# Peptides against a protein of PDB entry 6B4J, part 238

Target 1, 315 residues: chain A of PDB entry 6B4J
Amino acid sequence: DITMQWYQQLQDASMQCVLTFEGLTNSKDSQAKKIKMDLQKAATIPVSQISTIAGSKLKEIFDKIHSLLSGKPVQSGGRSVSVTLNPQGLDFVQYKLAEKFVKQGEEEVASHHEAAFPIAVVASGIWELHPRVGDLILAHLHKKCPYSVPFYPTFKEGMALEDYQRMLGYQVKDSKVEQQDNFLKRMSGMIRLYAAIIQLRWPYGNRQEIHPHGLNHGWRWLAQILNMEPLSDVTATLLFDFLEVCGNALMKQYQVQFWKMLILIKEDYFPRIEAITSSGQMGSFIRLKQFLEKCLQHKDIPVPKGFLTSSFWRS

## One batch from the design tools (peptide; made by RFdiffusion4, then SolubleMPNN)

Design b1_p27_7_s4 (from b1_p27_7, 8 letters changed)
Fold by OpenDDE base, seed 1:
Structure b1_p27_7_s4 (fold): chain B 315 residues (1-315), chain A 27 residues (1-27)
Amino acid sequence: as target 1 above (315 residues)
Amino acid sequence: PALLQEPPTEEELKEAEKMLEEVEKSL
């Protein structure tokens, strides 16, 4: 399976990155520990400062992240910080930055869906300039949300139930599995962030270049989902999240072919989802159905709430 | 592999169309 080979390749690259900076992470030296903490803060704090308030502030954040990844000194916590402070500094910063983007999907976007767009446009612009950060974003995303690949993890003989739950993307703390609503909320945030990344370009970059992970991956994701058996509640939830965020962009890009895909989802895939949906889970399916039927009726998919406008970039 | 990162070539778009057509035929 080509999709599973791609998944494994990204996981292997991520694991190799962790091994590369293990000396920095495991160091007992006080100076190395200080450098690690300074680099971690420099990589993650700018991402946490991303907001919907002003395009000028978003540019400042982007420029700071790009400067750090380019080996330039940046101000963080009142100190000058550079990836050149340690030979493993760049690998560590790239990994922690990518991890932080995915965490913003899992936490911020999960609670505030409109936050997907400013986070995604920065992530896309950084990915364009720093491809390794993009691969690490995918690796982190796929590990936390296998449905972003997409695939459904299978239980293996001899596997602990908790390990299987973690593979499915559940948080397990003190032998307690996460509630289904919280799980779906986190998965939704990550899928919404991904759906925003694949359609957005940083407006101050070379827009003539091809998007490093563009709308074609949106088409592939939908095609792969349709070729899989639906998972109860999960498939209906995430398919809605994906279509709400990137459906307008896919419609503009693929036009009639995208409408054929939507008809296929309605006529073939909905009965399959409905057949596995319990009465208590019908809410997610009804929401998806109502959204898609409205789009087909109006022959239009609305621009998602929070989509960045020209007025945002002038602020 | 790099093939999944590149925008679908016209050939991969055709293959994705073909996959959709196969799904349509399985209906």
Scores: peptide ipSAE 0.033, ipTM 0.649, DockQ to the pose 0.190
Fold by OpenDDE base, seed 3:
Structure b1_p27_7_s4 (fold): chain B 315 residues (1-315), chain A 27 residues (1-27)
Amino acid sequence: as target 1 above (315 residues)
Amino acid sequence: PALLQEPPTEEELKEAEKMLEEVEKSL
């Protein structure tokens, strides 16, 4: 399967990246530990500062991240920090930056759906200039949310139940599995972030270049989901999240082709979701159904709440 | 029918237009 080969290649690349900076991460030297902590802060703090407040502030954050990745010194925690402070500094920063973007999907976007757009536009712009960061974003995303590939992890004979739960994307702490609502909330945040990344371009970049991971991957994601058996509650939830965030962009890009896909979802896929949906999970299915029926009735998919306007970039 | 992982061909587009027209007639 081409999709599973792609998934495995990204995981292998991420694992190789971890091995390349192992010397920095495992060092007992006090100076190396200090450099590691300074680089980790320099990579992660700017991402945590991303907000919906002003386009000018978002540009400053972008420029700081790009400067760090370009080997330039940046101010972090009152100190000058550069990836040149250690031979493994760049690989470490790229990995931690990508991890932090996905974590903002998992935490910030999960709680505030509109936060997807400012995070995604920075991630997309950094990916355009630093392709390795993009591959690492996908690797982190796929590992935390296999539904972003998409695939449904299978139980293997001899596997521990906790390991299977972790493969499904659940957090397991002290032999306690995460509650379903919290799991779905985190998965929703990551899917919403992904759906925003594939449609957004950094407005100050070279617009003539092709998006490094554009809407064609959104089409592939939908096609793959529809070719899979639905998973109870998960499929209805994440399909809604995806369509709410990028449905308008897919409609504009693919026109009649996208409307065909929406009809296929309504006529062929909904009965399959409904057949596996329990009475307690009907809320997610009803939400998806109502959204899609409204879109088909109005022949329009609304622009998602929090979408970045021209006024945002002038602020 | 398995949805093609690739964007639909022009022929698949024409079939879709026919399906959309049928749906519009049924609404």
Scores: peptide ipSAE 0.024, ipTM 0.607, DockQ to the pose 0.065; fails the geometry check
Fold by OpenDDE base, seed 5:
Structure b1_p27_7_s4 (fold): chain B 315 residues (1-315), chain A 27 residues (1-27)
Amino acid sequence: as target 1 above (315 residues)
Amino acid sequence: PALLQEPPTEEELKEAEKMLEEVEKSL
């Protein structure tokens, strides 16, 4: 499967990246430890400062991240920080930046769905200028949310149950698996972030260039999901999250072809989801069904709440 | 080297479209 080969290549590249900066991470030297901490803060703090408040502030954050990745000194914690402070500094910063973007999906977007858009537009713009950061975003995303690939991890002979649960994206602490609602909330945040990234372009970049990971990947994601057997609660939840965030963009891009896909989801895929949905899990399915039926009835998919407007960029 | 994942070829998109069309015909 080409999709699984792509998944594995991204994971291998991510693992190789970790190995390249191991000298920085494992150093016992006090100066190297200080550099590591300064670089980690410089990479992650700007991402945590992303908000829906003002476009001008978002531009400042973007410019700071881009400057750091370009080898320029940036101010972080009252100090001048540069990736040139260590030979492994750039690889480390790229990895930690990508990890932080995915963490914002897992944590911030999971709690506040509207946060997907400002995070995603920065991530998309950085990806356009720094493709390696984009590949590392995908690697982190795929590892935490295999449903973003998409694939459903299978139990392998000799695997520990806890390791299988972690492969499915569950957090396991002290031999206790994460509650289903918390798991789905985190997965939802990551899928919503992904669905926002594939449709958004940084408005101050060269918009004539092709999106590095655009709506064609959204089409592929839907096609792959529809070719898979649904999972109870998971498929209905994440399909809703995806369509709510990027359905309008996919409709505008693919028009009649996308409407055919929505009809297919309603007529073929809904019965398959319903057949595996227990009475206690019917809420996720009903939400998806109501959303899709409303879209088909109105022949329109609404612009998602929190979508960045021209007024946001003038603020 | 960042494995420049080749964007899905127009052929891969057409194959995905064809798979969807086959499912549509089965409905």
Scores: peptide ipSAE 0.031, ipTM 0.606, DockQ to the pose 0.146; fails the geometry check
Fold by OpenDDE base, seed 2:
Structure b1_p27_7_s4 (fold): chain B 315 residues (1-315), chain A 27 residues (1-27)
Amino acid sequence: as target 1 above (315 residues)
Amino acid sequence: PALLQEPPTEEELKEAEKMLEEVEKSL
């Protein structure tokens, strides 16, 4: 399977990145520990400052992240910080930055769906200039949310139940599995972030270049989901999240072909979802069904709430 | 508002058509 090979390649690259900066992370030296903490803050704080407030502030955050990744000194916590402070500094910063983008999907977007757009446009713009950060974003995303690949992890003989639950993306702490509502909330946040990344470009970049991970990957994601057996509650939830965020963009790009895809979802895939959906889980399916039927009836998919407007970039 | 995306390439559209055909064959 080409998709599983791609998944594994990204995981391997992420693991190799971790090994590359292990000397920095495992150092007992006080100066190395200080550098590590300064670099970690410099990589992660700007991402946490991303908000829907002003385009000018978003540009400042982008410029700061790009400067850091370019080997320039940046101000962080009242100190001048540079990836040149350690030979492993760049790899460490790229990894921690990518991890933080995915974590904002998991936490911030999960709680505030509109936050997907400002986070995604920064992530997309950084990915365009720093492809390795993009690969690491995918690696972190795929590991936390296998449904973003998409694939459904299978239980293997001899596997512990907890390890299978972790592979499915559940958090397991002290032998307690995460509640289904919290799990779906985190998965929704990550899928919404992904759906925003694949459609957004940094407006101050070179618009003649191809999107590094564009809407063609959105089409592939939908195609792969439709070729898979649906999972109870999960498939209906994440398919809704995806279509609500990027359905308008896919419609504009693929026109009649995308409408054919939506008809196939309604006519052939909905019965399969409904067949595995219990009465207690019908809420997610009903929400998806109502959304898609409304889109088909109106021959339009609405622009998602929180989509960045020209007025945002002038603020 | 204009989408912050590039217009689709002919290659992307052909790839999309192929992927749709694969889905239609699997359903």
Scores: peptide ipSAE 0.035, ipTM 0.635, DockQ to the pose 0.621

Design b1_p27_8_s1 (from b1_p27_8, 15 letters changed)
Fold by OpenDDE base, seed 3:
Structure b1_p27_8_s1 (fold): chain B 315 residues (1-315), chain A 27 residues (1-27)
Amino acid sequence: as target 1 above (315 residues)
Amino acid sequence: SKFYEELKKEVEELEKKEEELRRKAAE
C-alpha cells in the first residue's frame, strides 16, 4: 500500500530527527538546557501568536519564523536566539515548530474553526521555504490523527487496549480514555487545519511555484476515505469538516469531477455511513447530510467562514 | 468500483504531472 509506505516513511524521518537532536534534549549541561529552552520558545511562541486580527501582524510572525529557520538571530523572551547556538538547533527547532502547528490544529482550531486559515497560510508558506518542516508537520499530524492519512489503525494480537486507543488518536491518562466528544473535537481541528493548508499559499512568496502539498492531496484524501469502510461517528464528522473547509477550493479546481465525487458520496457512501450510525451519533450524520443536500441543491460549495480575503492582507 | 479505480488513476496522473512541472522548474 503506497499510502502506508508514505506514512511509515514520514514517521521514520520524524524519528530520525528526534534521534539527531537527542544530544540537545538529554544534555545535563546548564548551557545546553538554556539553549534548548530558548530555541523551543523561539519556535513555538510565534505560532501561538497567530491570529485573525491583521495581515501585517501575520507577516511579522512569518518573517520571524523564517528568520529563525534561516539561521538568523531572532528576539525571543528578551534574548537573541539562533539555531546556530547548537549543532542540533535547526533540527530541534524544525521538529518543535512542526509539532506546534499541529497542536494549534488540535487545540485552537478545534475550539475556533476560523483560526485554521491564518495558521494554515503561515504553515504553507513556511513549508514552501522549508520542506523539512512540512514533512514533520505531516508526521505529527498523521501520528495524532491517523484519519488524516487516512487509515484506521488495527488492533494487533497482544496489544494493550490503551495502546490501541492511543493509536486511534485517543488520549489516555491514568487508564482513563478521552471522551468521544473531546476526541472528535481534536480530530476535527487537525483535519480542518490540514484542509486549509493544502489550499492556501503565502501571498508574499513565489506564486509561480507549485504548492508543496496542494489540493491534489485533498483529492487523494477523499478518494482514500471513500475506498474505506466508514467508521462510526468519525467518518461523518471528519468528512464534513474536510468538505466544509476545502470543498469550495476542490470544486473550483476539479469542477465536474468534484461534483461526480460529491454525488457518489451522497448516493453510495452516505447510506453506508447511515447504516453504522447509532441514535446517539446522529448529530454528525445530520450535519453531513444537510451539508451535502444544500451543496447539491444549490450546485455550490460556500467559501468557508474565516477564509482570508484581500482586505485581510491590506490590514 | 470502476469509479474508484478511475479516481485513483486520475490522482496518479495529477501527481505525475506535478512532478514533471517541478522538474521543469528546477531546470
Scores: peptide ipSAE 0.020, ipTM 0.559, DockQ to the pose 0.742
Fold by OpenDDE base, seed 5:
Structure b1_p27_8_s1 (fold): chain B 315 residues (1-315), chain A 27 residues (1-27)
Amino acid sequence: as target 1 above (315 residues)
Amino acid sequence: SKFYEELKKEVEELEKKEEELRRKAAE
């Protein structure tokens, strides 16, 4: 399976990256520990500062991240920090930065859906300039949310139940599995972030270039989802999340083909979702139903709430 | 399904076009 090969390649690259900076992370030297912490803060704090308030602030954050990745010194925590402080600094920063973007998906976007867009546009812009960060974003995303690939992890003989639950994307702490609602909330956030990344371009970059991971991957994702058996509650939730965020962009890009796909979802795939939906899980199902019906009736998909406008970039 | 196969082909064609565009941009 080409999709699984792609998944594994990204995971292997991520693991190799971790091994590359192991010297930095495992060092007992006080100076190395200080450098590690400074680099980690420099990589992650700017991402946490991303907000929906002003485009000018977003540009400052982007410039800071880009400067750091470019080997330039940046101010962090009142200190000058550079990836050149350690030979493994760049790999470490790229990994932690990518991890933080995905974490913002599972936390910030999960609780505030509109946050997907400013985070995604920064991630997309950084990805254009630093492809390795993009690959690592995918690796982190796929690991935390296999449904973003998409694939459904399988239980293997001899596997512990907790390990299987983790493979499915559940958090397991002290032998307690995450509640379904919290699980779906995190998965939703990550899918929404992904759906935003594939459609957004950093406005201050060279937009003449092709998107490094564009809407074609969204189309692929939908095609793969439709070729898979639906999962109870999960499929209805994530399909809605994806379409709500990038449906308008897909409509504009693929036009008639998009509508054919949407009709297929409504007529062929939706009944399959319904068949596996219990009475207690009708919320996600109903939400998807209403969305599809509205879109088909109006022959339009609305621009998602929180979509960045020209006025945002002038602020 | 037939539809899935058609969509898959479309995706592959798009990927090829994108790779070609990337190649041209790098020249």
Scores: peptide ipSAE 0.021, ipTM 0.572, DockQ to the pose 0.675
Fold by OpenDDE base, seed 1:
Structure b1_p27_8_s1 (fold): chain B 315 residues (1-315), chain A 27 residues (1-27)
Amino acid sequence: as target 1 above (315 residues)
Amino acid sequence: SKFYEELKKEVEELEKKEEELRRKAAE
C-alpha cells in the first residue's frame, strides 16, 4: 500500500528527528535545560499568537518563525534565543514548531473553525521555506489523526484496548477513554487545518513555486476515503469538515471532475454511510447530507467562513 | 526517504501540469 508506505516514511523521519535531539531533551545540565526551554518557547509562542486580527501581525509572526529557523536570534521571553545555542537546536525547534501547528488544529481550530486559515497560511509559508517542518507537520498530524492519511488503524492480537484507542486517535487518561464528541471535535480541527494548508499560499513568498503540499493531496485524500469502508460517525464528520474547508478550492481546480466526484459521494458512498449510522449519530449524517444536497442543487460550494481576503492582508 | 522524495516530485509535477492546463483553458 503506497499510502501506508508514505505514512511510515514520515513517521520514521519524525522518529529520527527525535533521536537527533535526544541529547538536548535528556540533558540534566542546567544550561542545556534552560536552552531547551527557551527554544521550545521561541518555537511555540509565536504560533499561539496567530489570530484573525490583522495581516500585519500575522506577517510579524511569520517573520519571527522564519528568522528562528534561519539561525537568526529572536526575542523570546525577554531573552535573545537562537537555534545555534545548541547543535541539536534546529532539529528540536523544527519538531516542536511542527507539533505546535498540529496542536493548534487539535485545540484552537477544534473550538474555532475560522482559526484554521491564519494558522494554515503561516504553516504553508513556513513549509515552502523549510520543507522539513512540513514533513514533520504531516508526521504529527498523521499520528494524532490517522484519518488525515487516511487509514483506519486495526486491532492487533494481544494489543491492549487502551493502546488501540490511542492508535485511533483517542486520548486515554487514567484508564478513561475520551468521549466521542471530544474526540470528533479534535479530529475535525486537525482535518480542517489540513484542508486549509493544502489550498493556501503565503502571499509574500515566491508564488511562482509549486505548493509543497497542494490540492492534489486533497483529491488523493477524497479518493482514498471513498475506497475505504465508512466508520460510524467519523467518516460523515470528517468528510463534511474537509469538503466545507477545501471543497470550493477543489471545485475551482478540478471543475467537472470535482462534480463527478461529489455526485459519486452523494449517490454511491453516502448510502454506505447511512447504513452504518445509528439514530444517536444522525447529527453528523444530516449535516453532511444537507451540505451535499445544497452544493449539488446550487452547483456551487461556498467559500469557507474565515477565508482570508485581500482586506485582511491590508490590515 | 527515497520513496517520499519520489512522491513529492510526482505531486509537484502533477500540480504544475494542472496549473498549466488551467492557464491554457483560461486563455
Scores: peptide ipSAE 0.018, ipTM 0.505, DockQ to the pose 0.064
Fold by OpenDDE base, seed 2:
Structure b1_p27_8_s1 (fold): chain B 315 residues (1-315), chain A 27 residues (1-27)
Amino acid sequence: as target 1 above (315 residues)
Amino acid sequence: SKFYEELKKEVEELEKKEEELRRKAAE
């Protein structure tokens, strides 16, 4: 399975990255600990500052992240911080930055769907300039949300239930599994972020270059989902999230082919979702139904709420 | 369905083209 091979390659790369900076993370030296903390803050704070307020502010954040990744000193917490402060500094920062982008998906985007776009455009722009960060974003995303690959983790003989639940993306703390609503909320945020990344380009970059992980991956994702058996509540939720965020872009890109896909979803796949939907899961089902019906009726998919406009970039 | 198979092939072709473009850009 090519998809699973890709998944595994990314996970292996991520694991290798962790091993490369293990010296920094496990150091007992006070100076090394300080450097680690400074680098961690420098990598993550700018991402936390991403907002929908102004394009100019977003550019400043982007420039700061890019500067840090380029080995230039940046101001963080009142200190000058550089990845050159430690031989493992760059690997560490790339890893933590990528992790933070995904965390913003599972937290910020989960709570505020419109936040997907400013986060995604920065992530996409950084990915263009720093492909390793992009790979690490995928690795973190895939690990936390296997549905972003997509694949469904399987229970293996001898596996602990908790480990299986974690593989499915659930958080398990003190032997208590995360509530389904919270789980779906986090998964939704990550899928929405991913759907935004694959369609957005940083406007100040080289637009002649191909998107490092573009809409073709969106098409692939849909194709793969449709080839999988639907999961109760999960499939309806995430399919809606994905289509709401990137459906318009896919429509513009693939045109007639996209509509054929949408008809297939409505006529063939949706009944399969319905068949496994319980009365308690009707919310996600109804949302997907209404979305599909509306899109097919109007022969249009609306631009998602929060999509960045030209006016945003002039602010 | 025949449609799924065709769609899969199309996706694979797109992936190959993208990979080729990435390779050329690295060159």
Scores: peptide ipSAE 0.021, ipTM 0.576, DockQ to the pose 0.738; fails the geometry check

